# Ledger of designs, part 37: peptides against a protein of PDB entry 4Z5W

Target 1, 305 residues: chain A of PDB entry 4Z5W
Amino acid sequence: IPDVFLELNKLWYFSAQSNLFNGEMPRSLSNSRSISLLSLRNNTLSGQIYLNCSAMTNLTSLDLASNSFSGSIPSNLPNCLRLKTINFAKIKFIAQIPESFKNFQSLTSLSFSNSSIQNISSALEILQHCQNLKTLVLTLNFQKEELPSVPSLQFKNLKVLIIASCQLRGTVPQWLSNSPSLQLLDLSWNQLSGTIPPWLGSLNSLFYLDLSNNTFIGEIPHSLTSLQSLVSKENAVEEPSPDFPFFKKKNTNAGGLQYNQPSSFPPMIDLSYNSLNGSIWPEFGDLRQLHVLNLKNNNLSGNIP

## One batch from the design tools (peptide; aimed at target 1 N87 F244 P245)

Design b2_p18_2_s4 (made by RFdiffusion4, then SolubleMPNN; from b2_p18_2, 9 letters changed)
Fold by OpenDDE base, seed 1:
Formats: structure tokens, sequence, C-alpha cells
Structure b2_p18_2_s4 (fold): chain B 305 residues (1-305), chain A 18 residues (1-18)
């Protein structure tokens, strides 16, 4: 990418995604006062990620995902006072979340999906201080770590939590009950154990639940049949989506489904590939908004209602 | 247990077969 962004003093949106750009990010781009939305996703950009937050006063969205950047996560990003959305997916950091992210009050949406992030306990402890954090994607990190169950963790405004395919141990964490606005939870493809907690059914905005491919035992909580978002249409709060798309990664080489907004996800309960027992509750029939109920590959018995 | 066809969510785009 040429170092010409000083001349582009009116450039507020720069999208150069899915190209063949290599080398470092231009210094003029890292110092752009005009850019609000920057997407360089899916290139071969290298070097350290550096943004001059004192210059980049209009920066609201940053998508650097799927590049060959190296080094640490930029600890100065919280100084980008308007920066709301960060997509750092598939950047191999091999790092922990910087402590400075405790001060990241502008942050609304963060993805580190497949970014070699380490120490989930520290990451969640830091990120809970991001008062405006609504979307958190940590898929394919924290390999074989334990999902912290510390009840003091609090994500008050969290709507989307995705921590899939981490081989995480532990249980469904009680601290998620402190996130009453949670709409989407994906903890699939872990090594989570114990029972599915009944308090999940109290998350009135929860329309997408994926706990598939874990080691959950016991019965399906009856409270899941009373999820208000799945009973009635009225609770679909159209909230501002992150500026990055989501993808459902299937095991088959079939192209993953792209979802531009969390609201575009089909209402779903996926509890498949666990060790759940007991019956399917007839009251799942009350979930009139449910599009997908996946209970396959469990130890369920009785009649299908 | 055979890890089934259940996909997980990510923000990493699938490799576009260009």
Amino acid sequence: as target 1 above (305 residues)
Amino acid sequence: PEKGDAGFLTTVPPKSVR
C-alpha cells in the first residue's frame, strides 16, 4: 500500500480488504486524521501494528483481520477515543490482552478469533472493565485453558459472546448471569463439563445458544423452554452490529455461512454432541420463534414430543 | 464421540477459493 494518505485528507472510509497487499501498513495511514473506518482484512500485511491514536482522532472501526502482522497487541489502542470496533481475527499475536484495555471505554466490539491469545482469566478480567463492550469474539484461543467461573466477572452490556473451539475446561460460568442483555452465546467445541445451568433460561434476550460439542451431562434445563426471545417476536432489539461479519465454520469444506449482523442468525438452541440425558421437554413447542433445535448425539430418551 | 458437523462461530472468513 503506497504511503500517500497525507494527500487524502478527506478520506473517512478506506477498504482494501481481500487483496494481495503485502509489506507494512503505510505510516501516513497510521497517522490519518480523517479515516473513520479502516479495513485491511484478508491481505498479507506484515510488521507490527502501530496506530498513532493522537493523530487518528476519527478512527471508529479497525479491521486488520487475516494479515501477517507480528509482535504485540498495540497497548495504545485505548487512546483512540472513538475506536469502537476492532477485528484482529487470525493475527498470530501469541500474547495476552494488554492491561491498558481496562481503560478502553469506546470499545463496543472486539474480535481476536484465532489470534493465539493466551490467558483467558486475564483477558476476561481486563475486558470486563470495557463498559460499552457488547460483542466479544475469542474463538480459537486459550487452548486447553480453564474458563474462569469467578462470580465477580461482570459484562453488563454484553450481547454477543463467542468463545468457541478453545478446548476450554470448566463449567458454564455463573458470571454470565450478570449479562442480562445477552442475545448470542457460543461456547461450542470446548471441553466444558457439568450440567447446563437453569439460569440460562432467565436470559430473556438470548435467541442463539450453542453449547454443542462439549461434555455436558444431566437433563436439559426446563427453563430453556421459557426463553422469552424465542416465545415472542417483540424482544428482538435491533442494536448496532459490529462492523465485522461473523462466519459459521462448518467442519466440511463447504463455504461457511456469512452473517453480517447477529440479528441475521437464526434463533437456535444447539446442545448437540454432549452427554445430556432425560427427555425432550414438550414445552419446546412454546418456542414459536425457534428455527433450529439441535439435540443430536446425546443420551436423551423417552418420546419425541 | 465423533465431533459432528456443528459449526462454531468466528470472524475469520472461510478461505475463499479464488
Scores: peptide ipSAE 0.428, ipTM 0.805, DockQ to the pose 0.697
OpenDDE base, seeds 2, 3, 4, 5: peptide ipSAE 0.420, 0.368, 0.411, 0.425; ipTM 0.806, 0.727, 0.799, 0.806

Design b2_p18_3 (made by RFdiffusion4)
Pose (drawn by RFdiffusion4):
Structure b2_p18_3 (pose): chain A 291 residues (1-233, 242-249, 256-305), chain P 18 residues (1-18)
Amino acid sequence: IPDVFLELNKLWYFSAQSNLFNGEMPRSLSNSRSISLLSLRNNTLSGQIYLNCSAMTNLTSLDLASNSFSGSIPSNLPNCLRLKTINFAKIKFIAQIPESFKNFQSLTSLSFSNSSIQNISSALEILQHCQNLKTLVLTLNFQKEELPSVPSLQFKNLKVLIIASCQLRGTVPQWLSNSPSLQLLDLSWNQLSGTIPPWLGSLNSLFYLDLSNNTFIGEIPHSLTSLQSLVSKPDFPFFKKGLQYNQPSSFPPMIDLSYNSLNGSIWPEFGDLRQLHVLNLKNNNLSGNIP
Amino acid sequence: SPPPPPVNGGVEAHAAAP
């Protein structure tokens, strides 16, 4: 990509995604005062990611995903004070999230999916301090680590939480109850154990729950039949493993408890869930009748 | 001026284990 961005001082939108571009991002792009939306995803771009946050005061959305970059996660990113969305997926950082991210108050959407992020314990202790974070994708990182149960964790405004295919040990942590506005929860494809917490049924905005492919035991909590959003009625898309979904509401309401060790019966009160589109209880130890 | 097209690509958020 040419280094001509000092000359293009009115450019507020640049999208070069899904091309064959290689090399570093030109430094002038890293200094662009006017750039607001930048999408370079799905190229062969490389090197240490550098962004001058004193210079890029209009940067609101950054998508460098699926590229050949290496080095660390830039620690100065919280200083890009208008940056609201970062798609850093499929960049092999082989690194932890910098502590400075606790100060990233403009951030509303973050994806480190499949990015070789280590230490979920430190990553979550840091990111809980980003008060406006509404969506977080940590899928395919933290391999075989433990999902922290530390009760001090609070993600208050969190709407979407996805940490799948990390083979995480531990249980569904109670501190998730500190995210009362949670819409979409995906903990699938992990090593999670214990029972399914009844408090999940207390999440009034939750419409999509993927607990599939874990080691969960015990009963289906009765509270799931009283889930409010299942009983009654921005750009950074998601893929499901790939089928594209543009926003969290693009996912039909679902309960997927499949591929666990769950026991007991199916509650008749599930009939109360009139807005439920998908119910997947396959590959469990469930017994009794079908209500 | 017309609105610009969507700029961001998706992320493999709901991944199966490899």

Design b2_p18_3_s1 (made by RFdiffusion4, then SolubleMPNN; from b2_p18_3, 5 letters changed)
Fold by OpenDDE base, seed 4:
Structure b2_p18_3_s1 (fold): chain B 305 residues (1-305), chain A 18 residues (1-18)
Amino acid sequence: as target 1 above (305 residues)
Amino acid sequence: SPPPPPAMGGVDALAALP
């Protein structure tokens, strides 16, 4: 990418995704005062990510995903006072989340999918201080770590939590009950154990639940038949979605599905590939908005209602 | 027992599916 962005003093949106750009980010781009939306996703950009947040006063969205960047996560990003959305998916940092992210009050959407992030306990302890954080995607990180159950963890405004394919141990953490606005929860493809907690049914906005491919035992909580978002069409307030797409991969299909917004996900309960027992509750019939109920590969018995 | 297939499922926020 040429170092010409100093001349582009009116550049608001720069999208150069899915090209063959290599080398480092131009210094003029990292110092752009005009740019609000920067997407360099799916290139071969390399080096350390550096942004001059003192210069980049209009930066609201940063998508650097699927590049060959290296080094540490830029600790100065919280100084980008308007930065809301960050996509660092597929950047192999091999790092922890910086402590400075405790101060990241502008942050609304964060993806570190498949970024070799380590220490989930520290990550969640830091990110809970991001009071405006609504979307958190941490899939393919924290390999074989324990999902912290610390009751003090609080994500008050969290709407989307995705921590899939981490081989995480532990149980469904009680601190998630402190996220009453949670709409989408994906903890699939972990090694989570214990029972599915009944308080999940109290998450009135939860329309997408994926707990598949874990080691959950016991009965399906009857409270899941009372998920309000799946019983009634409440007007999902179209809150601004993150500026990055979501991808659902199924192991059996070479093609994953792209979802541009969380609202594009089908209303779903996926509890498949666990060790759940007992009956299927007939009251699942009350979930009139439910598009997908997946209970396959469990130890369920009795009649299909 | 064959090693469990690599846990490659769930939602991700990637640039493209490979």
Scores: peptide ipSAE 0.303, ipTM 0.749, DockQ to the pose 0.080
OpenDDE base, seeds 1, 2, 3, 5: peptide ipSAE 0.295, 0.026, 0.026, 0.030; ipTM 0.755, 0.648, 0.670, 0.658; seed 5 fails the geometry check

Design b2_p18_3_s2 (made by RFdiffusion4, then SolubleMPNN; from b2_p18_3, 6 letters changed)
Fold by OpenDDE base, seed 4:
Structure b2_p18_3_s2 (fold): chain B 305 residues (1-305), chain A 18 residues (1-18)
Amino acid sequence: as target 1 above (305 residues)
Amino acid sequence: APPPPPSMGGVDALAALP
C-alpha cells in the first residue's frame, strides 16, 4: 500500500479488503486524521500494528483481520477515543490482552478469533472494564484453558459472546447471569462440563444459544422453554452491529455461513453432542420463534413431544 | 459415544472462511 494518505485529508472510508497487499501499513495511514473506517482485512500485511491514536482522532472501526501482522497487541488502542469496532481475527499475536484495555471505554465490538490469545482469565478480567462492550468474539484462543467462574466478572452490556473452539474446561460461568442483555451465546466446541444452569432461561434477550460439542450432563433445564425472545416476537432493537461479519462453521470440513449481523443468525438452541439425559420438554413447543432445536447426540430418552 | 475428534466449529468473526 503506498504511503500517500497524508494527501488524502478527506478520506473517511478506506476498504482494501481481500487483496494481495503485503508489507507494513503505511505510516501516513497510521497517522490519518480523516479516516473513520479502516478495513485491510484478508491481505498479507506484516510487521507490528501501530496506530497513532493522537492523530487518528476519527477512527471508529478497524479491521485488520486475516493478515500476517506480528508482535504484541497495540496497547495504545484505548487512546483512540472514538474506536468502537476492532477485528483482529486470524492475526497470530501469541499474546495476552493488554492491561490498557481496561480503559477502552469506546470499545463496543472486539474480535480476536483465532489470534493465539492466551490467558482467558486475564482477558475477561480486563475486558469486563469495557463498559460499552457489546460484542466479544474470542473463538479459537485460550486452548485448553479453564473458563473462569469468578463471580465478580461482569459484562453488563454484553449482547454477543462467542468463545467457541477453545477446548475450554470448566462450567457455564455464573457471571454470565450478570449479562441480562445477552442475545447470542456460543460456547460450542469446548470441554465444558457440569449441568446446563437454569439461569440461562432468565436471559430474556437470548435467541441464539450454542452449547454444542461439550461434555454437559444432566437434564435440559426446563427454564430454556421459557426464553422470552423465543416465545414472543419482541422488537429486536436494531442496535448497531459490529462492522465485521460472523461466520458459522458446523464442523472442520463444512463450509462456513457468513452472517453480516447478529440478527441474521437463526433463533437457535443447540445442545447437540453432549451427555444430556432425561426427556425433551414438551414446552419447547412454546418457543414459537425457535428455528433450530438441535438435541442430537445426547443421552435423551422418553417420548419426542 | 467417544467425543467427536476436536473439530473446529462454532461462530467465528473471520474475514472469510477458507
Scores: peptide ipSAE 0.301, ipTM 0.754, DockQ to the pose 0.081
OpenDDE base, seeds 1, 2, 3, 5: peptide ipSAE 0.213, 0.022, 0.028, 0.129; ipTM 0.719, 0.654, 0.683, 0.695

Design b2_p18_3_s3 (made by RFdiffusion4, then SolubleMPNN; from b2_p18_3, 6 letters changed)
Fold by OpenDDE base, seed 4:
Structure b2_p18_3_s3 (fold): chain B 305 residues (1-305), chain A 18 residues (1-18)
Amino acid sequence: as target 1 above (305 residues)
Amino acid sequence: APPPPPAMGGVDALAALP
């Protein structure tokens, strides 16, 4: 990418995704005062990510995903006072979340999918301080770590939490009950154990639940038959609109489905590939908005209602 | 049976699925 962005003093949106750009990010781009949305996703850009947040005062969205960047996560990003959306998916950092992210009050949407992020406990302890954080995607990180259950963790404004394919140990953490606005929860493809907690059915906005491919035991909580968002079409819930797409994989060999918005996800309960027992509750019939109920590959018995 | 190879699934926020 040429180093000409100093001359582009009116450039508000720069999208150069899915090209063959290599080398470092141009210094003039990292100092652009005009750019609001920067997307360089799916290139071969390298070096360290550096943004001059004191210059980049209009930066609201940053998508650097699927590049060959290296080094640490830029600790100065919280100084980008308007920066809301960050996509750092597929950037192999091999790092922890910077402590400075405790101060990241502008942050609304964050993806570190497949970014070799380590220490989930520290990551969640830091990110809970992001008061405006609505979307958090941490899939393919924290391999074989323990999902912290510390009750002090609070994500009050969280609407989308995705921590899939981490081989995480532990249980469904009680601190998630402190996220009453949660709409989408994906904890699939982990090693989570214990029972599915009944308080999960109290998340009135939860329309998408994926707990598949874990080691959950016991009965399906009857409270899941009372998920309000799946019983009735409530009024237009303010959706988190991250500037990055989501991708659903069913397995390693399946092509992924792209979802541009959280609303594009089908209303779903996926509890498949666990060790759940007992019956299928007839009251799942009350979930009139439910598009997908996946209970396959469990130890369920009795009649299909 | 050996545990199935750690199948990768769930939601991700990748640029493209390969």
Scores: peptide ipSAE 0.318, ipTM 0.755, DockQ to the pose 0.080
OpenDDE base, seeds 1, 2, 3, 5: peptide ipSAE 0.033, 0.023, 0.304, 0.033; ipTM 0.656, 0.648, 0.762, 0.671; seeds 1, 3 fail the geometry check

Design b2_p18_3_s4 (made by RFdiffusion4, then SolubleMPNN; from b2_p18_3 with V7A N8M H14L A17L)
Fold by OpenDDE base, seed 4:
Structure b2_p18_3_s4 (fold): chain B 305 residues (1-305), chain A 18 residues (1-18)
Amino acid sequence: as target 1 above (305 residues)
Amino acid sequence: SPPPPPAMGGVEALAALP
């Protein structure tokens, strides 16, 4: 990418995604006062990520995903006072979330999918201070760590939490009950154990639940049959979606489905590939908005209602 | 043979379909 962005003083949106750009980010780009949306996703850009947040006063969205960047996560990003959306998916940082992210009040959407992020306990402890954080995607990180159950963790405004394919141990953390606006929860492809907690059915906005491919035991909580968002249409929350797409994989070898917005996900309960027992509740029939009920590969018995 | 890599799935926020 040429170092000409100093002259582009009216450049508001720069999208150069899915090209063959290599080398470092131009210094003029990292100092652009005009850019609001920056997407360099799916290139071969390298070096450290550095943004001059004091210069980049209009930066609202940053997508650097699927690049060959190295080093630490830029600790100065919280100084980008308008920065809302960050996509750092598929950047191999091999790092922890910076402590400075406690002050990241502009942050609304964050993805570190497959970014070699370490220490989930520290990450969640830091990110809980991001009061405007609505979308958090941490899939393919924290390999074999324990999902913290610390009751003090609070994500009050969280709408989308995705921590899939981490081989995480532990149980469904009770601190998620403090996220009453949660719409999408994906904890699939972990090593989570214990029972599915009944309080999940109290998440009135939860329309997408993926707990598949874990080690959950016991009965399906009857409270899941009363998920208000799946009973009635009334809770269509028109909220600003993150500027990054989502991809659902069914397996490592399966083509992913792209979802441009969380609302594009089908209303779903996926509890498949667990060790759940007992019967299928007839009251799942009350979930009139449910598109996908996946209970396969469990120890369920009795009649199918 | 090394065990096949564990099947992985779930939702990712990705740049492109892999």
Scores: peptide ipSAE 0.306, ipTM 0.751, DockQ to the pose 0.081
OpenDDE base, seeds 1, 2, 3, 5: peptide ipSAE 0.035, 0.031, 0.253, 0.029; ipTM 0.644, 0.644, 0.719, 0.641

Design b2_p18_4 (made by RFdiffusion4)
Pose (drawn by RFdiffusion4):
Structure b2_p18_4 (pose): chain A 291 residues (1-233, 242-249, 256-305), chain P 18 residues (1-18)
Amino acid sequence: IPDVFLELNKLWYFSAQSNLFNGEMPRSLSNSRSISLLSLRNNTLSGQIYLNCSAMTNLTSLDLASNSFSGSIPSNLPNCLRLKTINFAKIKFIAQIPESFKNFQSLTSLSFSNSSIQNISSALEILQHCQNLKTLVLTLNFQKEELPSVPSLQFKNLKVLIIASCQLRGTVPQWLSNSPSLQLLDLSWNQLSGTIPPWLGSLNSLFYLDLSNNTFIGEIPHSLTSLQSLVSKPDFPFFKKGLQYNQPSSFPPMIDLSYNSLNGSIWPEFGDLRQLHVLNLKNNNLSGNIP
Amino acid sequence: SEYDTSSLPSLDGDNLLF
């Protein structure tokens, strides 16, 4: 990509995604005062990611995903004070999230999917301090690590939480109850154990719950039949393993408890869930009748 | 600065779920 971005001082939107571009991002792009939306995803771009945050005061959305970059996660990123969305998926950082991210107060949406992020314990202790974080994708990282149960963790405004296919040990942590506005929860494809916490039924905005492919035991909590959003009625898309979904509401309401060791019966009170589109209880130890 | 993005095309992503 040519180094001409000093000359293009009115450029607020640049999208070069899904091309064959290689090499580093030109320095002038890293210094662009005017750039607001930048999407370079799905190229062969490489090198240490550098962004001058004193210079890029208009940067609101950054998508460098699916590229050949290496090095660390830039620690100066919280200083890009208008940056609201970062798609860093499929960049092999082989690194931890910098502590400075606890100060990233403009951040509302973050994806490190399949990015070789280590130490989920430190990553979550940091990111809980980003007060406006509404969506978080940590899928395909933290391989075989333990999902922290430390009760001090609070993600207050969190709407979407996705940490799948990490083979995470531990249980569904109670501190997730500190995310009362949670809409979409995906903990699927992990090694999670224990029972399914009844408090999940207390999440009034939750419409999509994917607990599939875990080692969960015990009963289906009765509270799931009283889930409010299942009983009664921005750009950074998601892919389901790939089918594209543009926003969290693009996912039909779902309960997927499949591929676990769950026992007991199916509650008749599930009939109260009139807004439920998908119920997947396959590959469990469930017994009794079908209500 | 503020801009109108209503006429802009949708962009692809890499935010994977299972």

Design b2_p18_4_s1 (made by RFdiffusion4, then SolubleMPNN; from b2_p18_4, 8 letters changed)
Fold by OpenDDE base, seed 3:
Structure b2_p18_4_s1 (fold): chain B 305 residues (1-305), chain A 18 residues (1-18)
Amino acid sequence: as target 1 above (305 residues)
Amino acid sequence: MTIDTSSLPKEGGDNLMT
């Protein structure tokens, strides 16, 4: 990428994703006063991520995912006072979330999918201070750590939480009951145990639940048959989606489906590949908006209603 | 099947990082 962004004093949007760009980010780009949206996703860019937040006063969206960047997570990003969305998926950091992210009040959407992030307890303790955080994606990190159940954790405005494929231990954390606006929860492909908590059925906005590929036991909570978003067509308030797309992949190398917004996911309950017992509740028939009910590979018994 | 925000492999791109 040429170092010409100083001359481009009116450039608001730079989208150069899915090219063959290599080398470092140009210094003029890291100092651009005009750029609001920056996407360099799916290239071969390298070096450290450096952004001059004192110069980049218009930066609102940053997508650097699927690049060969190295080093630490840039601790100065909270100084980018308008920065709302960050996608750092598939960047090998081998790091913890910086303590400075406690002050990241502009942050609304964050992804570190497959970024070698460590210490989930510290990450959640830091990110709970981001009062505007609505979307958090932490898939393929924290390998074999314990999902913290500390009741003091609070994500009041959280709408999308994805912490899949981490081999996490523990239970479904009680602190999620403090997120009444939660719409999408994916905790699939972990080592989570215990029972599925009944309070999940009180999350009236929850239309997508994936607890598949865990070690959950006991009965399916009857309260899941009362998920209000799946009973009635409430007007899905088209809240501002993150500027980055979501990908649902079968395998690491297989073609996935792209979802541009969380609302584009089909309404789903996936409890497959657990050790759940008891019956399928007939009242699942009340979930008129449900597109996918996946209960396969459990210890369920009785009649299929 | 997991949700992430990493781009799908380009037909030619993932072969260079393996």
Scores: peptide ipSAE 0.360, ipTM 0.726, DockQ to the pose 0.048
OpenDDE base, seeds 1, 2, 4, 5: peptide ipSAE 0.343, 0.334, 0.341, 0.353; ipTM 0.753, 0.749, 0.754, 0.749

Design b2_p18_4_s2 (made by RFdiffusion4, then SolubleMPNN; from b2_p18_4, 10 letters changed)
Fold by OpenDDE base, seed 4:
Structure b2_p18_4_s2 (fold): chain B 305 residues (1-305), chain A 18 residues (1-18)
Amino acid sequence: as target 1 above (305 residues)
Amino acid sequence: MTIDLSNLPKEGGDNLMT
């Protein structure tokens, strides 16, 4: 990418996604006063990520995902006072979340999916201080760590939490009950154990629940049959989606399906590939908004309602 | 919904929902 952005004093949006750009990010780009949205996703950019937050006063969205960047997570990003959305998926940092992110009050959406992030306990302890954080994606990190169950953790405004494919141990953490606006929860492909907690059914905005591919035992909580977002449409809180796409694999060998908005996900309960027992509740029939109920590969018994 | 295959990450999806 050429170092010409100093002359582009009216450039508000720069998208150079899915190209063959290599080398470092231009210094003029890292100092742009005009850019609001910067996307360099899916290139071969390298070097350390550096942004001059004192210059980049209009920066609201940053997508650097799927690049060959190295080094530490930029600890100065909280100084970008308008920065709301960060996509750092598939950047191999081999790092912890910076302590400075406690002060990241502008942050609304964060992804570190498959970024070799370490120490989930520290990450969640830091990120709980981000009062405006609504979307958090931490998939494919924290390999074989324990999902912290510390009741003091509080994500008041959290709407989307995705921590899949981490081989995480532990249980469904009770601190999630402090997130009443939660719409999407994915904890699939972990080593989570215990029972599915009944308080999940109290999350009135929860329309997408994936707990598949874990080691959950016991009965399906009857409270899941009363998820208000799945009973009626009136509880669907339309909120601004993150500026970064989501991807869902249909099959192990298929390319991920791109979803531009979390609201484009089908309303779903996936509890498949666990050790759940007991009956399927007939009251799942009351979930008129539910598109997918996946209970396969469990120890369920009785009649199919 | 037409998936723009041009926007697919080289190594599969970012922000993977499994």
Scores: peptide ipSAE 0.039, ipTM 0.648, DockQ to the pose 0.242
OpenDDE base, seeds 1, 2, 3, 5: peptide ipSAE 0.030, 0.028, 0.031, 0.023; ipTM 0.615, 0.599, 0.594, 0.620; seeds 3, 5 fail the geometry check

Design b2_p18_4_s3 (made by RFdiffusion4, then SolubleMPNN; from b2_p18_4, 9 letters changed)
Fold by OpenDDE base, seed 1:
Structure b2_p18_4_s3 (fold): chain B 305 residues (1-305), chain A 18 residues (1-18)
Amino acid sequence: as target 1 above (305 residues)
Amino acid sequence: MEIDLSNLPKEGGDNLIT
């Protein structure tokens, strides 16, 4: 990418995603006063991520995902006072979340999916201070760590939480009950154990639940048959989605389907590939908005309602 | 079935919901 962005003083949107760009991010780009939305996703950019937040006063969205950047997570990002959306997926940091992120009040959407992030306890402890955080994607990190169950953790405005494929140990954390606006929860492909907690059915906005590929035991909580978002459409709050796409893989060999909005996901309960027992509740029939109920590969018994 | 996510095409799967 050429170092010419100083001359582009009216450039507010720059997308150069899905190209063959290599080398470092130009210094003029890292100092752009005009850029609000920056996407360099899916390139071969390298070096350390550096942004001059004192210069980049208009930066609202940053997508650097799927690049070859190295070094630490930029600890100065909270100084980008308008920065709402960060996509750092598939950047191999081998790092912890910076302590400075406690001050990241502008942050609404964060992805570190597959970024070799370490210390989930510290990450969640830090990120709970981001009061405007609505979307958090931490998939493919924290390998074999324990999902913290500290009841004091609080994500008041959290709508989308994805911490899949981490081989996390522990239980479904009770601190998630402090997130009443939660719409999408994916904790799939972990080593989570215990029972599925009944309080999940109290999350009235929860339309997508994936707990598949874990070691959950016991019965399916009857409270899941009462998820209000799945009973009626009236509670589907269309809120602004993050500026980064989500991907759902249907099959091992298929490319991920891109979804621009979490609300575009089909309403789903996936509890498959666990050790759940007992019956399927007939009251799942009351979930008129439910598109997918996946209970396969469990120890369920009784009649199919 | 080990989903080898390492072979995900560069396009699609940054924010994978599995």
Scores: peptide ipSAE 0.051, ipTM 0.631, DockQ to the pose 0.202
OpenDDE base, seeds 2, 3, 4, 5: peptide ipSAE 0.035, 0.042, 0.030, 0.027; ipTM 0.632, 0.650, 0.628, 0.660

Design b2_p18_4_s4 (made by RFdiffusion4, then SolubleMPNN; from b2_p18_4, 11 letters changed)
Fold by OpenDDE base, seed 1:
Structure b2_p18_4_s4 (fold): chain B 305 residues (1-305), chain A 18 residues (1-18)
Amino acid sequence: as target 1 above (305 residues)
Amino acid sequence: MTIDTSNLPPESGESLIT
């Protein structure tokens, strides 16, 4: 990418995604005062990520996903006072989340999907201080770590939580009950154990639940049949979506279906590939908004209602 | 199925669901 962005003093949106751009990010781009939306996703950009947050006063969205960047996560990003959305998916950081992210009050949406992020306990402890954080995507990180169950963790405004394919150990953490606005939860493809907690059915905004491919035991909580968002249409609050798309993949190495908004996901309960027992509750029939109920590959018995 | 925000380079088959 040429170093010409000093001349582009009115450039508000720059998207150069899905190209063959290589080399480092231009210094003039890292110092742009005008850019609000920056997407360089799906390129071969390299070097260290550096943004001059004192210059980039209009930066609201940053998508650098699927590039060959190296080095540390930029600890100065919280100084970008308008920066709401960050997509750093598929950047091999091999790092922990910087402690400076405790101060990231502008942050609303964060993805580190497949970015070799380490120490989930530290990551969640840091990110809970982001009071405006609504979307958190941590898929394909924290390999074989333990999902912290510390009840003091609080994500008050969290709407979308995706921590899939981490081989995480532990149980469904009680601290998620402190996120009453949670709409989408994906904890699939982990090594989570124990029972599915009944309090999940109290998350009245939860329309998408993926707990598939874990080691859950016991019965399906009857409270899941009373998920209010799946009973009635009235609670579909269209909230501002992240400025990055989501991809539903069958495999980590396959192309995914692109969803531009979390609301575009079909209402779903996926509990497949566990060790759940007992019956399918007839009251799943009350979930009139449910599009997908996946209970396959469990130890369920009785009649199909 | 897992949700990710990384794309594989667009092989010829990614359907945009709006």
Scores: peptide ipSAE 0.359, ipTM 0.737, DockQ to the pose 0.053
OpenDDE base, seeds 2, 3, 4, 5: peptide ipSAE 0.041, 0.205, 0.267, 0.023; ipTM 0.612, 0.707, 0.711, 0.608; seed 3 fails the geometry check

